# Designs tried in a protein design run: peptides against a protein of PDB entry 3KDP. Part 154

Target 1, 230 residues: chain A of PDB entry 3KDP
Amino acid sequence: PFLIFIIANIPLPLGTVTILCIDLGTDMVPAISLAYEQAESDIMKRQPRNPKTDKLVNEQLISMAYGQIGMIQALGGFFTYFVILAENGFLPIHLLGLRVNWDDRWINDVEDSYGQQWTYEQRKIVEFTCHTPFFVTIVVVQWADLVICKTRRNSVFQQGMKNKILIFGLFEETALAAFLSYCPGMGVALRMYPLKPTWWFCAFPYSLLIFVYDEVRKLIIRRRPGGWVE

## One batch from the design tools (peptide; made by RFdiffusion4, then SolubleMPNN)

Design b2_p22_6_s3 (from b2_p22_6, 18 letters changed)
Fold by OpenDDE base, seed 3:
Structure b2_p22_6_s3 (fold): chain B 230 residues (1-230), chain A 22 residues (1-22)
Amino acid sequence: as target 1 above (230 residues)
Amino acid sequence: SEVLQKALEVLKKAKELLEKAL
């Protein structure tokens, strides 16, 4: 999010403090929980890996984690961001290059896509209104991401949800997201204004998309072992 | 809640420190 803020010169979609809350609060416990996931039911049916030829982490796994799933996650957040700004009069195309004027306190007549002028205070309110739903969108998408990371080949339905630590991680990140979204004072402390409960559901299509995508991918791997999708 | 208020104060201080460090 911050990279796109710099490159596209758009208003900041997600605050730096909020990013730290994701990295330290919502990602760490779930990531640790994956270390306690039970081995896939078929691991003992595979031959031992050759330590000279078989890498634990390959370019394909990195491409999936950062290139595919990470991009879908980012798209979910940005979709929510653009919807909120569009509802407030700022169409996505108008946001390109707007940051310089947006962040200038001396400019109080920044025009939206419809010619409405916005004061510095008004546009900062709408910016901070985007932070919370963006954050919540990331958390909701992370539910699917965490669940799909349980296995490389087996369906989640085959592996099941036996890892109690993973379930705790999902609860913890959700509870933290709710706390940051609804606790009084978070708007002042973290620049995360309270979120309407309905916005939690806006991320669900993206969470479902990731889940379906990974289940389809795993299905392809099971049907075509050694394919490029593995 | 006093606990909530203390937590908010700690978060505020942490934010200020981060803003100074960045």
Scores: peptide ipSAE 0.000, ipTM 0.249, DockQ to the pose 0.034
Fold by OpenDDE base, seed 4:
Structure b2_p22_6_s3 (fold): chain B 230 residues (1-230), chain A 22 residues (1-22)
Amino acid sequence: as target 1 above (230 residues)
Amino acid sequence: SEVLQKALEVLKKAKELLEKAL
């Protein structure tokens, strides 16, 4: 998110505090939960692979898969961001290069895509309105990511949801997202304004995309053992 | 590729439905 903020010179889609909440609040418990994940049923039956050749390939493939998932997550967040700004009169194309003027408190006449002028305070309200939905979008997409990470080859439907710690992590992450989104004073303290419940659903297509992507990937691996997707 | 295309179609439909619901 921050890289795109710099490259595109768009208004900040995700606040620093929100980033910290993601990194510390939403990633730690899931990461711990994965450490307690039960071995995949097929891993226990696999013959030892050549550790020199197969490990490097596997690390590269895992890195690519996580990279792709991370890109989908980022796209989900940015989609939510752009939708909210568009609803407030700022089309995505108009946001390009707008950051400098957006963040300037002395400019109180920044025009939206429709020629409406926005004061600094109004712009910051809109910006902070984007922070919460962006965060929530990341959380919802992370649900899918966490669930798919349970298995390398088997479908989630085959492996099942046996890790209670992971389930707890998902609920904790969701509870944190709800707390940050709806607790009074978060707008002042964290610059996270209350989220309309409808915005939770904006992330669902991306979560579904991640699930489908991973299931397809795993299906390919199952059908073509030793293929480039493994 | 076919499954991915179907998934993308489902996502597009879901997006459209969401946009209509909002």
Scores: peptide ipSAE 0.000, ipTM 0.191, DockQ to the pose 0.020
Fold by OpenDDE base, seed 1:
Structure b2_p22_6_s3 (fold): chain B 230 residues (1-230), chain A 22 residues (1-22)
Amino acid sequence: as target 1 above (230 residues)
Amino acid sequence: SEVLQKALEVLKKAKELLEKAL
């Protein structure tokens, strides 16, 4: 997200605090929960055929899979960001290169896509209004990520939701998102303005996409053991 | 209210520290 911010020179979609909340708040407990997930019965029983090559290949495949999931998460966040800015009069195309003027406190007449002038304060409110939904979008997408990460090969439907710690992680993540979204003062403290409840649903297509993607991936792995999709 | 204020203060301080560190 930050790279796109720099490259595209768009208003900051995700603040540093929100990044920390994601990394420490939303990722940590779920990651711990996954550590307590019962190892997929098949993973622990299957010794690598070649310990040297299969480890490297497996690490690469895992890293690619997580990279792809992370990319979908980022896309979900940016989608939410662009939707919010568009609702406030800033179309995605107009945001390109706008950062310099956006961040200049002395420019109080930045025009939106419809010719409406925005003061620095108004722009910052809109920017901060994007932080919360972006965060929430990541959280909602992470629900799918957590669920799919339970297994490497088995469907979520096969593995089930037996890990109470994982369930707790999902609730904690959701509770944190709700707290950051609706707790008074978060706008001032964290630059996270209250989120309309409807924005929680903006991420659902991406969560579903990740879920479907991973289920399809796992299905392919099950049907073609030893493929590079592993 | 007090708990919320304290929480907000902690978060604000954390933010400030982070902004200084970055």
Scores: peptide ipSAE 0.000, ipTM 0.260, DockQ to the pose 0.036
Fold by OpenDDE base, seed 2:
Structure b2_p22_6_s3 (fold): chain B 230 residues (1-230), chain A 22 residues (1-22)
Amino acid sequence: as target 1 above (230 residues)
Amino acid sequence: SEVLQKALEVLKKAKELLEKAL
């Protein structure tokens, strides 16, 4: 998100403190919870054909899969960001290169895509209004990510929700998201303005996409053991 | 309310420090 902010010169989609809250608050606890997930019976029974090469290839494939999920997650956040800005009159194309004028306190007549002029204060309200939904989008997408990380090969429907620590992690990140979104003063402290409850649903298509993607991936792995998709 | 206010102050300070560090 920050790299795109710099490269595209768009208004900041996600505050730095919010990024830290994601990395340390919403990612760490769930990641720890995954360490306690029950090993798949199939993984334990697999004899490594070549312990060195198969492990390396497998790590690369896992890394690639997580990289893809991370990209989908980022896209979900940006989607939410662009939707909010578009609803406020700023179309995505108009945001390109706008940062310089957007962040200038002396420019109080920045025009949106429809010719409406925005003061600096109004622009910052809209910007900070985007931070919270972006964060919440990440959390909602992480629900799917955490659920799919329970298994490498088995469907979520087969493995079930046996890890109580993972369930706790899901609850914790959701509670943190709610706290950061609705606690008084978060707008001033974190530049995260209160979120309308309806925005929680904006991420659901992306969560579903990740879920479907992983289920399809796992289905392919089950049908074609040792394939490049594993 | 006091605990919340203190927490918010800490978060504000952390934010400012982070913004300066970047």
Scores: peptide ipSAE 0.000, ipTM 0.252, DockQ to the pose 0.032

Design b2_p22_6_s4 (from b2_p22_6, 18 letters changed)
Fold by OpenDDE base, seed 2:
Formats: sequence, structure tokens, C-alpha cells
Structure b2_p22_6_s4 (fold): chain B 230 residues (1-230), chain A 22 residues (1-22)
Amino acid sequence: as target 1 above (230 residues)
Amino acid sequence: SKVLEEAKKKLEEAKKLLEEAL
């Protein structure tokens, strides 16, 4: 998120403190929970042909999977960010290069995509309004990603939710998201303004799409073992 | 139970680090 902020020169979609909350509060416990997930039945049957090379390949595949999850989460967050700003009159294309004027407190006539002028205070309210939904979107996407990442081949319905630590992680990250979103003072302390309950559902279509996509992917892998989709 | 307790401990440690970073 911060790299895109610099490269695209857009208003800051997610504050540094909020990023720390994600990395330390929402990502760590779920990641730990995945380390204790039971091995998939087909993985247990695979004898490593060469333990050294197969370990390296597996580590690389795991690293790529975690990298992909992070990218998917970021995309979900940015989707929510652009939706909120678009609803407030700022279309995505108009945000490109706008940061300099956006962050200048002496410019009180920044125009949106429709010619409406925005004061510095109004712009900052909109910016901080994006931080909380971005964070919540990450959490909601993590629900899907964590559940999906339990298995490589088996459906979530086949493997089930047997890992109590994973279940705990899901509840904990949700509770943290609720706390940061609704606790008094978070707007001042973390620049996270209170989230309307309706915005929790903004990420649900995205999470559903990821879930459906992965179930379809796994179905293809089951039907065509050793395909490029694996 | 032990793994859950370890996860809770790590979470509390992370919360402390976050509080220190604020």
C-alpha cells in the first residue's frame, strides 16, 4: 500500500500505524495457526523423491503463496478505498498525482471529479474514513484466504475447520477489527474513523469470488492432477 | 491447549510492540 502511495502519488489509503496493526495484530496469529494446520491427506502420501530439492521447491511454493495472499489482500483494500473515494466524488483516475495538493493544508479548493471543492479538513476526513474500511477489508479477505490456504487440493468442505488455532485466529482478528473500528478515540490515535456496519460487507463479494475461484481451482486440480494450475 | 496458549502469548507480545510503536 505504501509503495503504491509513493508511485501513484495518491492520497494515503492506509496509515503506517494501521499497517502495523495488520502485520502484528491480524497477520501474525493467523500465520501461526496455518503452521499448525494438519497436512492434507495427499501431501502425507507424497514421498519426497529428493528431500533436499523437494523441500526447496516446497518452500518456494509456500513463499509464493504467501506473497500472492498479500497481493490479494492489498487489491481488496484498494478496491474498498477507491469505492469510498468514488462515492465521495473522487474517481480513481483523478486521484493519480493528487497527493501533493491533497496534503497541502493551504489548498482548500481541491476539486473532485465533478468540480466540487474540498477543504483540507474535509479531505482529511475522507482520507481517514478510508483507513478503517481498508483495514476491515483486509480482515474479511483474510477470512477467505486463511480458510482456502488450509489445503492445496481438497475442498474446504472436505477438510473442514479442524484447526482450533485457526478458528481462534479468525475470531481474534475479527475482534481486533471491531475494536479498532468502533472504540472511542481510534480516530485520533490511529486515524481510523468509526466504520458504518454496512462497510463490513464491501469486501464480502471479493472474498466470495476468491473462495469460488479457489474451489474451482482445486476442483480442476483434482480432475487433472499435475496440471499447470497446481 | 499449549499451542493455543503460545499463540495467545505471541498475540499479547505483538500488542505490546504495537503499543510501544504508537
Scores: peptide ipSAE 0.007, ipTM 0.246, DockQ to the pose 0.038
Fold by OpenDDE base, seed 4:
Structure b2_p22_6_s4 (fold): chain B 230 residues (1-230), chain A 22 residues (1-22)
Amino acid sequence: as target 1 above (230 residues)
Amino acid sequence: SKVLEEAKKKLEEAKKLLEEAL
């Protein structure tokens, strides 16, 4: 998000505090949850044929898979951001290069895509309105990521949801998202305005995409043991 | 376990990078 914010010079899609809440709140418990995840039965039973090459291939594939999942997560967040801004009159194309004028307190006539002028205060309200949905979108997409990460080869449907710590992590992330979204004073304290319940659903297509992607990946691995997708 | 730990570390790094990129 921050890299795209810099590269595209768009208004800040996610506040620093929300980033910290993601890092500390949504990543820590999942990381612990994954630590206690029982190794997939195949991981425990299959010694690598060649420990050096198979480890390298596996590390590369895991890195690529997580990189791809991370890109899907980012796309989900940005999609939500662009939708909210578009609903407020700022089309994605118009946001390009707008950051400098957007953040300038002395410019009170920033035009939207429809020629409506926005004061600094109005712009910041819209910006802060984007922070919460962006955060929630990341959390919802992380649900899918966490669930798929528990299995390397087996389908989620085959492995099941046996890790209670993982389930707890999912609830903790959701509770944190709800707290940050709906607790009074979060708009001032964290620059996170209350989220309309409808915005929770904006992330679901991306969560589904991650699930489909991972299931397809796992299916390919199952069909082609020792393939480059393993 | 080591592969899983490395995968977790990479996931955490990827998440951190994503969070930093976001």
Scores: peptide ipSAE 0.000, ipTM 0.243, DockQ to the pose 0.024; fails the geometry check
Fold by OpenDDE base, seed 3:
Structure b2_p22_6_s4 (fold): chain B 230 residues (1-230), chain A 22 residues (1-22)
Amino acid sequence: as target 1 above (230 residues)
Amino acid sequence: SKVLEEAKKKLEEAKKLLEEAL
């Protein structure tokens, strides 16, 4: 998110502190949960034919899959960001290059896509209104990511939710999202204004997309063992 | 793995710069 903020010169979609909360609060426990996840019985039972080449190929494929999931996750967050700004009169095309004027305290007449002038204070309210939904979108998408990362080949429906640490990570992540979204003072402290409950559901299509993507990927792997999708 | 490590490193550097700027 921050890289796109710099490159595209758009208003800041997600605050730095919020990013840190994701890294420390939402990603750490899930990462631990995955480390304790019993490797699929098939992975442990298959001795690598060539330990060096097969491991390298698998690591590359895993890395690419995580990269793709991460891109879908980011797209979900940005979608929510653009929807909120569009609802406030700023179309996505108009946001490109707007950051310099957006962040300038002396410019109080920044025009939206409809010619409405926005004061600096009004712009910052809208910006901070985007931070919470963006964060929550990431969390909801991460639910799917955590669930799908439990397995490489088997469907989630086949293996089930046996990892208690994973379940704990999901609850912790959700609790953190709720705390940051609804606790009084978070708007001032973290630049995260209170979230309308309806915005929690905005991320669900992307969570579902990741879930479907991974299930399809796993299905392809099961049908074509050793394929490039693995 | 190298590209991801480099991307992670750049992201960490960007986060650090942002923390210093705020």
Scores: peptide ipSAE 0.000, ipTM 0.255, DockQ to the pose 0.019
Fold by OpenDDE base, seed 1:
Formats: structure tokens, sequence, C-alpha cells
Structure b2_p22_6_s4 (fold): chain B 230 residues (1-230), chain A 22 residues (1-22)
């Protein structure tokens, strides 16, 4: 997200505080939950693996999978960002190169796509209005990510949601997202203005996309063990 | 929930303020 902000010179889609909330608040507990589940799975009888080849393959595969999921996650966030800005009069095309004027507090007549002039304060409000939905989008997409990461090869439907820690992590990140979105003062304190409940659903298509993607990936792996998709 | 209702109210107020300021 930050790279696109720099490259495209668009208004900041995700604030630093929001990033920190993601990394520390939403990712930590789920990561711990996955670590515990992996540790539990490691105690289970694994098929004999070739330690050299399977480690390298596994590291590459994990890296590719996380990279791909991360891209989809970013796309979901940006989609939400662009939708919100478009609803406020800033079409995606108009945002390109706008950052310089957007961030200049002395320019109070930045025009939107419809010729409406926006003060610096108004622009910052709409920018901060994007932070919360972007965050929530990430959280919702992470639900799918966490669920799919539970298994490397098996469908989520096969293993079910047995990991209580994972479930707790999902609730924790959701509760944090709800807190940051709806708690009074978060707009001032964290530059995260209140979120319309409808924005929670903006991420669902991407969450579903990740889920479907991973299930398809896993299905391919199951059908073609040792394939490049593994 | 009361919190959601309050949040909705604040959001509506903020929207109204934005609409008035625009």
Amino acid sequence: as target 1 above (230 residues)
Amino acid sequence: SKVLEEAKKKLEEAKKLLEEAL
C-alpha cells in the first residue's frame, strides 16, 4: 500500500497508526494462533519428507502464497479506498498525482472530479475516513487468510474451525476493528473516523476471492502432488 | 447496540457537517 502511495502520488490510503494497528493488533494474535496450530501439527505423524527438497519447496511456496495473498489483500484495501474517495467526489484517475496538492495545507481549493473545492481540513477528514475502512478491509480479508493458512493442503471444510486460539484471534481482530471504527475519539486520536457498517462488507468479495483462490490452490496440490503450485 | 447507534449518529453528524461544509 505504501509503495503505491509513493509511486502513484495518491493521498495516503493507510495511515501509519493504522498500519501499526494491523501489524501489532490484528496480525499478532492470529500469528500466534497459527504458530500454536503448527506446533500441534508438528507433533502429529508426518509422512517422511525429504528434508532438503521439501524445506526449500515449502519456503518458496509459503513465500509465494503469502505474496499472492498479500497482493489480494492490498487490492481489497485499495478498492475500499478508491470507493470511499469516489463517493466523496474523487475518482481514482483524479487521485493520481494529487498528493502534493492534497498534503499542502496552504492549498484550500483542491478540486475533486466534479469541480468541488476541498479545504485542507476537509481533505484530511476524507483521507482519515479512508483509513478505518482500509483497516477493516484488511481485517476481513485476513479472516480468510487465517482460515486458509490453517491448512497447507487440506480444505478448511475438512479440518473445520477446531483451533480455539485461531477463533479467539479472529474475534480479537474483529473486536479491535470494531473498537477502532466505532469508539468515540478514534478519529481524533488515531485518525480513524467512524466507519459505516456497510464498509465491512466491501471486503467480503476479496475475502471470498482469497478463500476460493486458496481452496483451488489446495485442490490443485491435492490432485497434483509435487506440482509447482504446491 | 447503543455504541453502534451512537457511532451511526456521529457518522451522520459528521456527514452532515461535511455536506454543510462542502
Scores: peptide ipSAE 0.000, ipTM 0.183, DockQ to the pose 0.063; fails the geometry check

Design b2_p22_7_s1 (from b2_p22_7, 17 letters changed)
Fold by OpenDDE base, seed 5:
Structure b2_p22_7_s1 (fold): chain B 230 residues (1-230), chain A 22 residues (1-22)
Amino acid sequence: as target 1 above (230 residues)
Amino acid sequence: ALEEALRKLEELLEELERLLEE
């Protein structure tokens, strides 16, 4: 998200507060859950054929999978960001290079895609309006991510959701998202303005995509032992 | 497969952006 902000010079899609909430609030419990997750019986029983090479391959595959899932999460967030800005009159193409004027306090007549002029204050309200939905989108997508990351080979339907820590993590993330989105004063204190409930559903297609993709991947792995599909 | 899914998601995003620009 930050890299795209710098490269495209678009208005800031995700605030520092939201980043901190993701890193410290939402990722902590899930990380603990995954760390204490009983390794898949298959992984624990699988003696490495070559401890050096097989360990490296597994670490690379895990890293790549998490990286790719992270990219999908980011895309979901950016989708929400662009939709919100478009609803407010700023089409995606118009946002390119707009940051310089957007962040200038002395420019109070920045035009949107339809020629409407926006004051600095109005622009910042719209910008901050994007922060909360972006965060919520990440949380919703993380629901699927956490569920699929529980297992590398077995379907979620086969292994089930027996990890209480994982379930707790999902509730914590959701509660935090709800708190930041709807608690009075968050707009002033954290620059996270209230979100319409409909925006919670904006990420569902991405969450579903991740889930379906991972299930298909796991199915392929089960049918073709040794074929790690990245 | 993950790369393909990512590509498809990017394509979808681009299509949606196009629709928003119309």
Scores: peptide ipSAE 0.000, ipTM 0.234, DockQ to the pose 0.026
Fold by OpenDDE base, seed 2:
Structure b2_p22_7_s1 (fold): chain B 230 residues (1-230), chain A 22 residues (1-22)
Amino acid sequence: as target 1 above (230 residues)
Amino acid sequence: ALEEALRKLEELLEELERLLEE
């Protein structure tokens, strides 16, 4: 998210504190899940015929899986970000290169895609309005990821302990999202304005798309074992 | 203390962003 912000010069989709909450909160549960999955994989590993190559392959598979999940989460967050900004008059194409003027406090007449002028304060309100829904979208996408993980055949036997940790992590993440979204003062302290309950549902179509995508991916893998889709 | 540390971190990140834009 931060790299796209720099490269595309778009308004900041996530505040620094929100990024920290994602990195420390949302990434910690996956990291713990990885550690347990590695431990369970190591326990279930019959003496690998070649411990070095099999360990490397498993580490690559795990890294790719988590890398893909992270990319999907980021895409979900950006989708919500672009939807909110589009509803406020800023189309995605118009946001490209807009950051310089967006962040300039002396420019109070930044035009949206429809010619409406926005003051610096109004722009920052819209920006901070995006931070909370972006975070919530990541949480909702993680719910979908949990369901997807439950349907993955290769992890079903490893899922017992992993599922409890993952469920606990999702509960903690959801509680954190609720706290950050509805606790007074979070708009000032964390640049996360209160979220309307309707925005929780905005992420569900995207979560459904991810679910469908993963089911299609699984279907392709089952039909073509060893394909590039793994 | 945590809020203050987070504010300082935000300031540092904003400064880093400015440097990367140059």
Scores: peptide ipSAE 0.015, ipTM 0.340, DockQ to the pose 0.025
Fold by OpenDDE base, seed 1:
Structure b2_p22_7_s1 (fold): chain B 230 residues (1-230), chain A 22 residues (1-22)
Amino acid sequence: as target 1 above (230 residues)
Amino acid sequence: ALEEALRKLEELLEELERLLEE
């Protein structure tokens, strides 16, 4: 998110506070939940053919897969960001290169896509209004990610959600998102302004996409054990 | 497969941007 902010010179879609909330608040319990998840029987029973090379390959593949899922999560967040800004009069194309003027406190007449002038304070409110939805989008997408990460090979439908810690992690993550989104004063304290409940659903297509993708991946793995998709 | 999914996602985002611009 921050890299795209720099490269595209758009208003900051995800603030430092939201990043910290993701890394320290949102991901912590899920990560712990995964650590305590019972290893998939197939993972534990499968001995690598070549312990040295196959382990490295598997670690690389896993790291790449997680990295790519993270990129999809970021894209989901950016989608939500662009939708919110568009609803406030800033179309995506107009945001390109706008950062310099956007962040300039002395410019109080930045025009949106419809010619409306925005003061610095108004712009910052809109920017900060995006932070919470971006965070929530990440949380919603992480629901799918967390569930799919529970198993490497088995479908979620087959494995189920038996891990109480995982379930707790999902609730904690959701509760944190709700707290940050709706608790009074979060806009002032954390620059996370209240979120309309409808924005929770904005990420669902991406969550579903990740879920479907992973289920398809797992299906391929089940059909072709030892394939490149592992 | 993941690269393809990413590509599809990018395409969807582009389509959404197009729809927002219309």
Scores: peptide ipSAE 0.000, ipTM 0.230, DockQ to the pose 0.026; fails the geometry check
Fold by OpenDDE base, seed 3:
Structure b2_p22_7_s1 (fold): chain B 230 residues (1-230), chain A 22 residues (1-22)
Amino acid sequence: as target 1 above (230 residues)
Amino acid sequence: ALEEALRKLEELLEELERLLEE
C-alpha cells in the first residue's frame, strides 16, 4: 500500500501506523501459530532435511506467501479504497498524480472527477475514511490466508482446525480490527475514522477468492505432484 | 497516555515518510 502511494502518487490508502498494526498485531501471532502447526501426513513421510544441501527456506513458499497471496490481499484493500473514493467523486484514473495537491494544505480547491472542489479538510476526511475499511479488508482476507497456510498439499477440510494458537490469532486480529475501527479517538490517533458495519462484508469476496485459489492450487498439486505450483 | 504515544509515533512516522518521498 505504501509503495503504491509513493509510486503512483495517490492519496495515502493506509497509514503507516496501521500497516505496523497489521505486521505486528495481526501477522505475528498467526505466524507463530503456523510454526507450531501440526505436520501434514505427507510431510511426516519425508526424509530428514540435510542442512548442508537443503535450503533452510523454501523459495516457492516465500513467493506464494509474500508474492501471490500478498498481492491478492493488497488488491482487496485497494478495491475498497477505490470504491470509497469513487463514491466521493474521485475516479481511479483521477487519483494518479493527485497526491501532491491532495496533501497540500494551501490548496483548498482540488477538483474531483466531476469538477467539485474539495478543501484540504474534506480531502483528509475522505482519506481517513479509506484507512479503516482498508485495514478491515486486510484482516478479513487474512482469515482465509491463515487457514490456507496451515497446509501445503491437503485441503483445509482434510487438515482441520487443530492449532489453538491459530484460532487465537484469528480472534486477536479480529478484535484488533474491531478496536481500531470503533474505539473513540482512533480517528485522531491513527487516522482511522469509524467503520460502517456494511464495510466488513466488502472483504468477503476477496477472502473467498483466496480460499478458492488455494483449494484449486492444492487440488492441482494432488493431481500433479512435482508441478510448478508446488 | 497511550493515545499521546500513538500520536507521537504517528508524527515521527509521517516525518519519516516525507523524508523517504523526497
Scores: peptide ipSAE 0.016, ipTM 0.360, DockQ to the pose 0.027; fails the geometry check

